# Ledger of designs, part 157: peptides against a protein of PDB entry 4U39

Target 1, 302 residues: chain A of PDB entry 4U39
Amino acid sequence: SIKVIGVGGGGNNAVNRMIENEVQGVEYIAVNTDAQALNLSKAEVKMQIGAKLTRGLGAGANPEVGKKAAEESKEQIEEALKGADMVFVTAGMGGGTGTGAAPVIAQIAKDLGALTVGVVTRPFTFEGRKRQLQAAGGISAMKEAVDTLIVIPNDRILEIVDKNTPMLEAFREADNVLRQGVQGISDLIATPGLINLDFADVKTIMSNKGSALMGIGIATGENRAAEAAKKAISSPLLEAAIDGAQGVLMNITGGTNLSLYEVQEAADIVASASDQDVNMIFGSVINENLKDEIVVTVIATG

## One batch from the design tools (peptide; made by RFdiffusion4, then SolubleMPNN)

Design b2_p24_4_s4 (from b2_p24_4, 9 letters changed)
Fold by OpenDDE base, seed 2:
Structure b2_p24_4_s4 (fold): chain B 302 residues (1-302), chain A 24 residues (1-24)
Amino acid sequence: as target 1 above (302 residues)
Amino acid sequence: MNVEIFFGAMTVEELRKKLRELLE
């Protein structure tokens, strides 16, 4: 089974976005120290951590409180993650709960033998230096606790949105990018299709790979496949070119009009931008909601 | 043909080959 665990406010917002977008084949768990915020989760499983420590009042933007809250609730977390083959841990880094608890939860998942993937954001620069410093500590702890860590630099989201995008919409876009990171991988495993993919292949590419980068491209029109692929490999979210990666996961998602030729065209562009010795996982997925859009997601590992 | 296609861990060349075969 695949489990997605949202940790803290940002992680739970991302999980809500995943549920709203009908990400299939995954179980959702919402974790928070704030009981009121947790009640807003759409996840089937809701877990309040650190109830004794925080009394449901949250972590007060202190990562040490988030960490201790997860430690207090270790047995509950273990039970919730039990039997998972893969665990996604998603969080917005820089806060109290997400920053502190996500590494603890990730370590629990890893200790249970699950393939553990972190999908986290760095805070925007405008959120201030304190959040950036807390996020750096949390990301470092996540890197040690996961098999693969996808880090989304929120400041790079500002390069792909309109310059007049309100701050609240920038946060919503961060939640959407987190969704795309999880869905881009989970669809490769969980979506029915002509599957020549086993879970061992995913483990080969993602186990003990450390940091990973994600690129996203979206396009419409006659050249949409090529344009989406080009945007993905040149995405501002990529902090480096994909040609240095040891592994690449590629997801091509389109509407019901997605053609095999378009799939091949997009795949060839990503393949051509990759190292010749790269291990690639490839998937094409139909999403009826995309209509004329193609979305290409590239995750570069190693 | 179903365009929902998934290929496991392979090289770029293997992927290209498989995709070409699907187009034949």
Scores: peptide ipSAE 0.412, ipTM 0.902, DockQ to the pose 0.732
Fold by OpenDDE base, seed 5:
Structure b2_p24_4_s4 (fold): chain B 302 residues (1-302), chain A 24 residues (1-24)
Amino acid sequence: as target 1 above (302 residues)
Amino acid sequence: MNVEIFFGAMTVEELRKKLRELLE
């Protein structure tokens, strides 16, 4: 089983976006220290952590409170994660709950024997230095607690959105990028395909790989497959070229009109940009909601 | 042809081969 656990406000917003986009084959868990915020979650499983510590009033933007809250609720977290083959831990780093609790939750998942993948954001620079510093600490703790950590640099989202994009929309885009990171991987595992991906192959690519980078490309039109692939491998979200990666996960998602030729074209572009010795996992997925769009997601590990 | 295709861990050349085989 695949479980997605959203931790804190940013993580829960991402989980809500996943549910709204009907990401299939995963169980959703929302975790928060703020009981009021948790009530707004669309997840079937809602877990208030640190009820004694915080009394449901949240972590006050203090990662230490988030950490202690998760530690207080360890047994409850263990029970919720029990039996998972894979656990995605998603959070916005820089806050109290997400920054502090996500590493603890990730470690619990890993200790249970799940393939543990973090998908987290760095805060925007405009959120202030305090959030950046807290995020750095949380990311460091996540690296130790996960098999693979995808870090989304929110400032890079500003490079792919319109200059006039309101701040609220930039946050929504960050939630969407978190969704894409989780879905890009989960679809490869959970979607029935012509050839089933062995979970052992996913473990080979993602186990103990440390930091990972994600690139996303979206395109429409006649050359949409090639354009989407090119955008993915040159994505501003990639802090480095994919040719240095030991492993690459590639997801090509299109509407019902996605052709095998388009799949091949996109795959060849990503493959050509990868190291010759790379271990690559590939999947093509149909999403009826994409209509004429192709989305290429590339995750570079190692 | 079903375009929902998944390939496990393989090399770039293996992937290219597999994709070519699907187009044949």
Scores: peptide ipSAE 0.402, ipTM 0.898, DockQ to the pose 0.739
Fold by OpenDDE base, seed 3:
Structure b2_p24_4_s4 (fold): chain B 302 residues (1-302), chain A 24 residues (1-24)
Amino acid sequence: as target 1 above (302 residues)
Amino acid sequence: MNVEIFFGAMTVEELRKKLRELLE
C-alpha cells in the first residue's frame, strides 16, 4: 500500500489538493498539532500529534515543538503507517509542525521498512530569514530520515507564475507542485496499466538516493507533447540539469486523446536530456480531468 | 491502443526500443 502523510499546514493543504484532484491508489493521512486546522482536512485519517504538549493549539512556529509532538505520538504514527510499502511525507518547511514533525514521521516510516519519500517545499524568501533557517534545519533532518527527498524551491515557482500573482496564489501553486510531485510518482505505481511497474524497480531508483529534483512541464496544442517535455527538463524547479542524475522517473499524463506518438515524442526528449547510463522509470497515464493538456513530470535522483 | 503503459528500471536505449515496438 501507498500512504501519503501531510504534516502541518502546508502538508495538509497539499493532501487536500491531492484529494480534490482524485489522486488514486493512495491512503491519505493528515497530521497536525493544531486541532482546528486538522478538522479542515479532507483526509480519511486525521491525527492530532502532541495533544499533551500543545493542547491542540499548534506548534507556535517552533520546530522543536513539532519534533516533540511527533515523538509524543510515535505509537499512533507507527500504527497509522503499519503495512505501508511506500510512504510519502509532504510538508512545507519553515513552520513549526511540518519542519519538526516531518523528519520524525519519515524516520518512523523508514524504520517500519517502507520506501520513504519526502516531498517538501522551501519557504519563499519573502517569508523571512527565520523561516529559511528553520527550513534548512528541517531539510537536513529530512535528508537523514528518507530514502529520497524532493525539495521544491518556492522562489522558483515565482518564475513560473505571473509577476502580478497574489501571495495567496503563490502558496496555492506551492501546494499544487507538492501534489504534482506525489502524484507523478504514485500514478506510476498505483495506476492499473497494460504493463505494471514492479515496485522493486521503484525501490532501486529511489532507495537511499538522498536529494532529488523535480521538473514539470504543461502544454496544449499540436506540439503539446514535445513542448511539455522541453518545459519539464528546463523547469525552473530543477536546480540542476537532469544529465547528472543516476535515476530518472518520467510521468507523461494526458487526457483520453493522448496518443502513443505523443508519449514517444515526450519520452525521447527526456531521454535525450538524460545521462546515457541513467536508470529510467517511465509511465504514461490517462487523467480524464485533463482536456487538451499534457503534463510531463520528471524526477531526477542521485 | 491503451497508452497507459509503465516500464520499470531500464536504460534510455531499452526505453526507446520498447516504445518503438509498441508503435509497430
Scores: peptide ipSAE 0.415, ipTM 0.903, DockQ to the pose 0.746
Fold by OpenDDE base, seed 4:
Structure b2_p24_4_s4 (fold): chain B 302 residues (1-302), chain A 24 residues (1-24)
Amino acid sequence: as target 1 above (302 residues)
Amino acid sequence: MNVEIFFGAMTVEELRKKLRELLE
C-alpha cells in the first residue's frame, strides 16, 4: 500500500489538494498539533500528535515542539503507517509542526521498512529569516530520515507565476507543486496500465538516494508534448541539469486525446537530456480532467 | 491503442526500443 502523510498546516493543505484532484491508489493521513486545523482536513485518517504537550493548541511555530509532539505520539504513528510499502511525507518547512514532526514521522516509516519519500517546500524569502533557518534544520533532519527527499524551493515558484500574483496564490501554487511531486510518483505505481511497474524497480531508483530534484512542464496546442517535456527538463524548480542524475522518474500525463506519438516525443526529449547510463522509470497516464493539456513530471535522483 | 504505458527501471536505449515497438 501507498500512504501519503501530510504534516502540519502546509502538508495538510497539500493533502487536501491531492484529495480534491482525485489522486488515486493512495491512503491519506493528516497529522497536526492544532486540533482545529486538523478538523479541516479531508483525509480519512486524522491524527492529533502531542495532545499532552500542546493540548491541541499547535506548536507555536517552534520545531522543537513539533519534534516532541511526534515523539510523544510515536506508537500511534507506527500503527497508522504499519503495512505500508511506500510512505510519502509532505510538509511545508519553516513552521513548528511540519518542520519538527516530519523528520520523526519519516524515520518511523523508514524503520518500519517502507520506501520513504519526503516531498517538502522551503519557505519563501519574504516569510523571513527565522523560517529559512528553521527550514534548513528540518531539511537536514529529513535527509537523514528518508530514502529520497524532494525539496521544492518556493522562491523558484515565483519565476513561473505572474509578477502580480497575490501572495495567497503563490502559496496555492506551492501546494500544487507538492501535489504534482507526490502524484507524479504515485501514478506510476498505482495506475493500472498496459504494463504494470514493478515496485522493486521504484525501490532501485529511490532507495537511499538522498536529495532529488523535480521538474514540471505543462503545455497545450499542436506541439504540446515537446513543449511540456522541454519545460520539464529546463524547469526553474530544477536547481541542476538532469544529466548528472543516476536515476530519473518520468511521468507523462494527458487527457483522453493523448496519443502514443506524443508520449514517444516527450519521452525522447527527456531521455536525450539524461545521462546515457541513467536508470529510468517511465509512465504515461490518462487524466480525464486534463482537456488539452499535457503535464510532464521529471524526478532526478542520485 | 492504450496509451497508459509503464516501464520499469531501464536504460534510455531500452526505453526508446520499447516505445518504437509499440508504434510498429
Scores: peptide ipSAE 0.413, ipTM 0.902, DockQ to the pose 0.735

Design b2_p24_5_s1 (from b2_p24_5, 12 letters changed)
Fold by OpenDDE base, seed 3:
Structure b2_p24_5_s1 (fold): chain B 302 residues (1-302), chain A 24 residues (1-24)
Amino acid sequence: as target 1 above (302 residues)
Amino acid sequence: SRKIIDATSPEDLEIMKKATEERE
């Protein structure tokens, strides 16, 4: 089974966005220190951590409180994650709960023998130096606790959106990119396509790889597959070129009109931009909601 | 609204264990 655990405010917003987009084949868990915030979660399982420590008032933007809250709740987190083959841990780094608790939860998932994937954001520069420093510590702790850590640099989202985009919409786009990172992997296992992957294929690319980068491309029209692939490999979210990655996981998602030719064309473009010795795995997904759109997601590991 | 689990409550842990056993 696949479980997605959202940790703290940003992680819970991402989980809500996944549920709203009907991401299939996954179980959702919302974790927070703030009991009022958990009332807004759409997740099936809602878990308050650190009730004794925080009295349900949240972590006060202190990562050490978030860490201790998860440690206090270890046995219940183990029970909630039991039987998962794969666990996604999603959080916004820089806050109290997400930054402190996400590494603890990830380690619990890994110790249970699940393939553990972190999908996290770095805060925007405008959120201030304190959040950036807290996020750096949380990301370092996550890297030790997961098999693969996808880090989304929020400042790079500002290169994809309009310059006049309100701050609230920039945060909503960060939640959407977290959704795309989880869905881009989970759909390869849970959702049939023209080229299906199994859990063993994904495990080969993601086990003990450390840091990863994600690129996304969306296109329509006659050359949509090639355009989507080119956008994915040149995505601002890729802080480095895919050249030099040891592994590449690629998802080609389209509507019912997605052709095998389009899948091959997109895969060939990504392969041509990658190292010759790269371990590349690609799958296709059919999403009836995409109509004429193709979405290419690339995850570069190593 | 689905019940929030108190992840520090022994009672809620026993409820979770029973729910897991019923799914297996």
Scores: peptide ipSAE 0.433, ipTM 0.898, DockQ to the pose 0.014
Fold by OpenDDE base, seed 2:
Structure b2_p24_5_s1 (fold): chain B 302 residues (1-302), chain A 24 residues (1-24)
Amino acid sequence: as target 1 above (302 residues)
Amino acid sequence: SRKIIDATSPEDLEIMKKATEERE
């Protein structure tokens, strides 16, 4: 089974976005120290952590409180994660609960033997230096607790959105990028009847790989597949080129008019931009809500 | 050598085959 755990406000917003986009084949768990915020979760499983420590009032933007809250609730977290083959831990770094609790939850998942993937954001620069410093500590702790860590630099989201985008919309886009990171992987695994994919192949690409890079490309028109693939491998979200990547996960999502030729063209572009000896898993997903749009998500590991 | 795995579902593959035929 695949479990997605949203930790704290940003993680729970991302999980809500995943549920709203009908991401299939995963179980959703919302974790928070704030009981009121947790009530707004759309997740089937809702877990309040650190009830004794915080009394449901949240972590007060203190990562140490978030950490202690997860430690207090360790047994509950273990029970919720039991039997998972794969666990996604998603959080916005820089806050109290997400920054402190996400590494603890990830370690619990890893200790249970699940393939543990972190999908987290760095705060925007405008959120202030304190959040950036807290996020750096949380990301460092996540790196030790997960098999693969995808870090989304929120400031790079500002390069892909309109310059006049309100602050609230920038946060919504961050939630959407978190969704795309989780969905890009889960769609490759969660779909029953995958003829050619063993979970062992996923483990080979993702186990003990440390930091991963994520790129997204979106295009429309006659060359949409090639354009989307080129945008993905040159995405502002990428902190480096993927040419040295030993592992690649690629998702190609399109409407009912997505052709085999378009998929092959996109896959060839990404493979050609990767290491000569790359292990690549790609999958095509039909989304009826996409009209003439193709979305390419690339996750590069190693 | 590269190892490339296509993890596309049979259902989605059939949709893409149909879409390909409609474009030819």
Scores: peptide ipSAE 0.472, ipTM 0.913, DockQ to the pose 0.820
Fold by OpenDDE base, seed 5:
Structure b2_p24_5_s1 (fold): chain B 302 residues (1-302), chain A 24 residues (1-24)
Amino acid sequence: as target 1 above (302 residues)
Amino acid sequence: SRKIIDATSPEDLEIMKKATEERE
């Protein structure tokens, strides 16, 4: 089974966005120290952590409180994650609960033997230095606790949105990028009856890989597949080129007019931009809500 | 050696086959 656990406000917003976008084949768990915020979650499983410590009042933007809250609730977290083959831990780094609890939850998942993938955001620079410093500590702790960590630099989202985009929309886009990171992987794995993919292949790409890079590309028109692939491998969300990537996960999402040729072309572009000996899993997903758009998500590891 | 796996679902593969045929 695949479980997605949203931790704190940002993680829970991302989980809500995943549910709203009908991401299939995963179980959703919402974790928070704030009971009121947790009540707004759309997740089937809602877990208040650190009830004794925080009394449901949240972590007060203190990562140490978030950490202790997860530690207090360890047994509950273990029970919720038990039997998962894969666990996605999603959070916005820089806050109290997400920053502190996400690494603890990730470690619990890993200790249970799940393939543990972190998908987290780095705060915008405008959120202030305190959040950036807290995020750095949380990211460092996440790296030790996960098999693969995808870090989304929120400041790079500002490069892909309109310059006049309101701050609220920038946060919504961050939630959407978190969704795309989780969905891009889960769509490849959660589909029943994959003849050519075993979970061992996924483990080969994702196990003990440390930091991963994520790129997204969207295009329309005659060369939309190639353009989307090129945009993905040159995405502002990438902190580096993927030319040394030994493992790649690629999702190609299109409408009902997505052709086999387009998929192959996109896959060839991404594979050619990766290591010569790359292990790559790609999957094509049909989304009937997409008209002429192709969305390529690339996750590069190693 | 490079290993590339197509993890496309049979359902989506059938849709793409039809789309390919319609473009030819």
Scores: peptide ipSAE 0.476, ipTM 0.916, DockQ to the pose 0.792
Fold by OpenDDE base, seed 4:
Structure b2_p24_5_s1 (fold): chain B 302 residues (1-302), chain A 24 residues (1-24)
Amino acid sequence: as target 1 above (302 residues)
Amino acid sequence: SRKIIDATSPEDLEIMKKATEERE
């Protein structure tokens, strides 16, 4: 089974966005120290951690409180994650609960033998230096606790949104990018397409790879596959070129009109931009909601 | 709204264990 665990405010907003977009074939778990925030979760499983420590009032932006809250709840987290083949741990780094608890939860998933993938955001620079420093510590702890850590730099989201985008919409876009990172992988396993991957293929690319970067491209029209692939490999979310990655995981998602030719065209573009010795796998997913759109997601590891 | 699990409650842990056993 595939489980997605949202940790703290940002992680739970991302999980809500996944549920709203009808991401299938995954079980959702919402974890927080704030009981009122958990009431807003759409997840099937809602878990309050640190009830003794925080009294349900949240971690007060302190990562040490988030860490201790997860540690005191270890047995319940183990039970919630038991039997998962794959666990996605999603969080916004820089806060109290997400930054502190996400590494602990990831380690629990890894110790259970699940393929453990972190999908996390760095805070925007405008959130202040304290959040950036806390996020750096949380990201470092996540790298040790996961098989693969996808880090989304929120400041790069400002390059893909309108300059007049309200702050609230910039956070919603960060939640959407977290959704795209999880869905781009989970759909390869859980959703039938033109080219199906098995869990063993994904495990080979993602096991013990450390940090990863994600690129996304969306296009429509006659050259949509090529345009989407070019946008993915040149995505502002890719802080480094795909050139030099040891592994590449690619998802080509389209509507019912997606052709095998379009899938191959997109794959060839990504392969041509990658190192010759790269271990590249790609899958194709059919999503009836995309109509004429193609979405290419690229995850570069190593 | 589904019940929030108190991840520090032994009672809620037992409920979770039973629910896991029913899914297996």
Scores: peptide ipSAE 0.355, ipTM 0.867, DockQ to the pose 0.014

Design b2_p24_5_s2 (from b2_p24_5, 11 letters changed)
Fold by OpenDDE base, seed 5:
Structure b2_p24_5_s2 (fold): chain B 302 residues (1-302), chain A 24 residues (1-24)
Amino acid sequence: as target 1 above (302 residues)
Amino acid sequence: ARKIVDATKPEDLAKMKEATAKRE
C-alpha cells in the first residue's frame, strides 16, 4: 500500500489539496501537534502528536518540540504506517511540527521497510531568516531519514506566478506543487496508463538516492507532449539542470486521447536533456479529468 | 471512530492495533 503522511500545517494543507484533487490509490494520514488545525484536515486518519508536551496547542514554531512530539508518539506512528510498501512524508519546512516531526516520521517509515519519500518545501524568503535556518536543519535531518527527498524551493514558485499574486495564493501554489510531486510518483504505481511501472521499478530509481529535484510542465495543443516535456526540464523548480542526475523518474499524464507517440516524444526530450548514463524510467498515466492537457513530471535523483 | 487519534494515549494505540489486526 501507499501512504501519504502530511506533517504539520503545510503538510496537512498539501494532503487536503491531494484529497480535493482526488489523488487515488493512496491512504492519507494527517499529523499535527495542533488539534484545532488537525480538525480541518480532510484525511481519514488524523493523529495528534505530542499531546502531553503541547496540550494540542501546536509546537510554537519550534522544531525541537515537533521532534519530541513525534518521538512521544512513535508507537502510534509505527502502527499507522504498518504494512505500507511506500510512504510519502510531506511537510512545509521551517515551521515547528513539520520541520521537527517529519524526519522522525520518515525514519519510522524507513525502519518499517517502506520506500520512504520526502516531499517538502523550503519556505519563501519573505517568511524570514529564522524559517530558512529551521528549514535547512529539517532538510538535513530528512536526507538521513528518507530514500529520496524532493525539495521544492518556494521562491521558485514566485517565478511561475504573477507578481501581483497574493501571498495566500503563493502558499496555495506551494501546496499544489507538493500535490504534484506526490501524485506524479504515486500515479505511476496506482493508476493504469499506456506504460505501467511496477513498485520495483520505482524502488530502483528512488531507493537510497538522497536529494531529488522536481520539474513540472503542462501544455495543450498539437505539440503538447514536447512542450510539456520542455517545460518540465526547464522548470524553475529545478534548482539544477537534469543533466547531472544519476536517475530520472518521469511521469507523462494525459487524458484518454494521450498517444504512445506523445509519450515517446516527451520521453525522448527528457532523455536528450539527461546524461547518457542516466538510469531513466518513465511511466504514462491516464487521467480522465485531463481534457487536452498533458502533464509531465520529472524527478531527478542524485 | 474518533476522527482525531491522540497518538500519546495508550487506549488509542490499542484501538489502532485492533483496527490494523482487522485489516490484516
Scores: peptide ipSAE 0.061, ipTM 0.723, DockQ to the pose 0.014
Fold by OpenDDE base, seed 2:
Structure b2_p24_5_s2 (fold): chain B 302 residues (1-302), chain A 24 residues (1-24)
Amino acid sequence: as target 1 above (302 residues)
Amino acid sequence: ARKIVDATKPEDLAKMKEATAKRE
């Protein structure tokens, strides 16, 4: 089974966005120290952690409170994650609960023998230096606790949105990018396409790989496959070129009109931009909600 | 509204274990 655990405010907003976009084949768990925030979760399982420590009032932007809250609730987290083959841990780094609890939850998932993937954001520069420093500490702790850690630099999201985009919409786009990171992997296992992958294929690419980067490309029209692939490999979310990656996981998602030729064309572009010795796997997904759009997601590991 | 599980209460852990055992 695949489980997605949202940790703190940002992680739970991302989980809500996944549920709203009907991401299939996954079980959702919402974790927070704030009991009022958990009432807004759409997840099937809602877990309040650190009730003795925080009284349900949240972690006060302190990662040490988030950490202790997860440690206090270890047995319940273990029970919620039991029987998962794969666990996604999603959080916004820089806050109290997400930054402190996500590494503890990831370690619990890994100790249970699940393939553990972190999908986390760095805070925007406008959230201030304290959040950036807290996020750096949380990301370092996540790297040790996961098999693969996808880090989304929120400042790079500002390069793909309009300059007049309100701050609230920039946070919604960060939640959407977190969704795309989880869905881009989970759909390869859970959703049929023209080229199907199994869990063993994904595990080979993602097991004990450390840090990863994600690129996304979307295009329409006659050259949509090639354009989407080119946008994915040149994505502002890629802080480095994919030519240094030891592993590449690629998802080509299209509507019912997606052709094998388009899938191969997109895969050839990504392979040509990668090292010759790269371990590349690719899958295709059919999403009936896509009309003329192709979405290419690239995850570079190593 | 699905009830929030208080992950610090032994009674809620017991209910979680019972729910997991019904899914296995």
Scores: peptide ipSAE 0.227, ipTM 0.816, DockQ to the pose 0.014
Fold by OpenDDE base, seed 4:
Structure b2_p24_5_s2 (fold): chain B 302 residues (1-302), chain A 24 residues (1-24)
Amino acid sequence: as target 1 above (302 residues)
Amino acid sequence: ARKIVDATKPEDLAKMKEATAKRE
């Protein structure tokens, strides 16, 4: 089974976005120290952590409170994650709960023998230096606790959105990019396509790989496959070129009109941009909600 | 709205274990 655990405010917003976009084949768990925020979660499983420590009032932007809250609730987190083959831990780094609790939850998932994937954001520079420093500590702790850590640099989202985009919409786009990172991997296992991957394929590319980067490309029209692939490998979310990656996981998602030719064309573009010795795995997904759109997601590991 | 699980209460852990055992 696949479980997605959203940790703190940003992680829970991402989980809500996944549920709103009907991401299938996964169990959703919302974790927070704030009981009022947790009431707004759409997740089936809602878990308040650190009730003795915080009284449900949140972590006060202190990562040490988030860490202790997860440690206090270890047995219940273990029970919630039990029997998962794969666990996604999603959080916004720089806050109290997400930064402190996400590494503890990830370690619990890994110790249970699940393939543990972190999908986290770095805060925007405008959120201030304190939040950036807290995020750096949380990312370091996540890297030790996961098999693969996908880090989304929020400042790079500002290169994709309009310069006049309101701050609230920039945060919604960060939640959407977190969704795309989880869905781009989970759909390869849970959703049938033209080229199916199994869990063993994904495990081979993601086990003990450390840090990863994500690129996304979306296109329409006659050359949509090639355009989506080119956008994915040149994505501002890729802080480094894909040619330095030891492993590449690729998802080609289209509507019911997606052809095997389009899948192969997209895969060939990503392979040509990658190192010759790269371990590349690709799958395709059919999403009936996509009309003329192709979405290419690339996860570069190593 | 499903009830929030207080992950600090032994009684909620017991209910979670019972729910897991019914799914297996």
Scores: peptide ipSAE 0.228, ipTM 0.816, DockQ to the pose 0.014
Fold by OpenDDE base, seed 3:
Structure b2_p24_5_s2 (fold): chain B 302 residues (1-302), chain A 24 residues (1-24)
Amino acid sequence: as target 1 above (302 residues)
Amino acid sequence: ARKIVDATKPEDLAKMKEATAKRE
């Protein structure tokens, strides 16, 4: 089974966005130290951690409180994650609960033998230096606790959105990018397409790879496959070029009109931009909610 | 409203174990 665990405010917002977008084939768990925030979760399983430590009042933006809260609740986290083949741990780094608890939860998932994937955000520069420093510590701890850590730099989202985009919409876009990172991988396993991957294929690319970057491209029209692939490999979310990656996982998602030719064209573009010795796997997904759009998601590992 | 699991309560852990054992 595939489990998605949202940790703290940002992780729980991302999980809510996944549920609202009907991401299939995954079980959702919401974890928080704030009981009031946890009540707003749409997840089936809602877990309050560190109830003795925090009394449900949250972590006070302190990562050490988030860490201790997850440690206090270890046995219940183990029981919630038991039987998962794959665990996504999603969080906004820089806060208290997400930054402190997500590495502990990831380590629990890994110790249970699940393929453990972190999908996390770095805070925007405007959130201040304290959040950036806390996020750096949380990301370092996540890297040691996961098989693959996808890091989304929120400042790069500002290159994709209009410069006049309100701060609230920039946070909603960060939640959407977290959704895209989880869905781009989970759909390859859980959702039928023209080219299906098994869990073993995904495990080969993602096991013990450390840090990863994500690129996304969306296009419509006659050359939509080629345009979406070009946008994915040149995505502002890629802090480094794809040609330095040791592994590439590619998702090509389209509507019922997605052709095998379009899938091959997109795959050839990504392969041509990658190192010659890259271990690349690609899958296709059919999403009936996509009309004329193709979405290409690239995960670069190594 | 779906009940919040208090991950510090032994009673909630027991219920989680019973629920897991019923799914296996």
Scores: peptide ipSAE 0.267, ipTM 0.846, DockQ to the pose 0.014

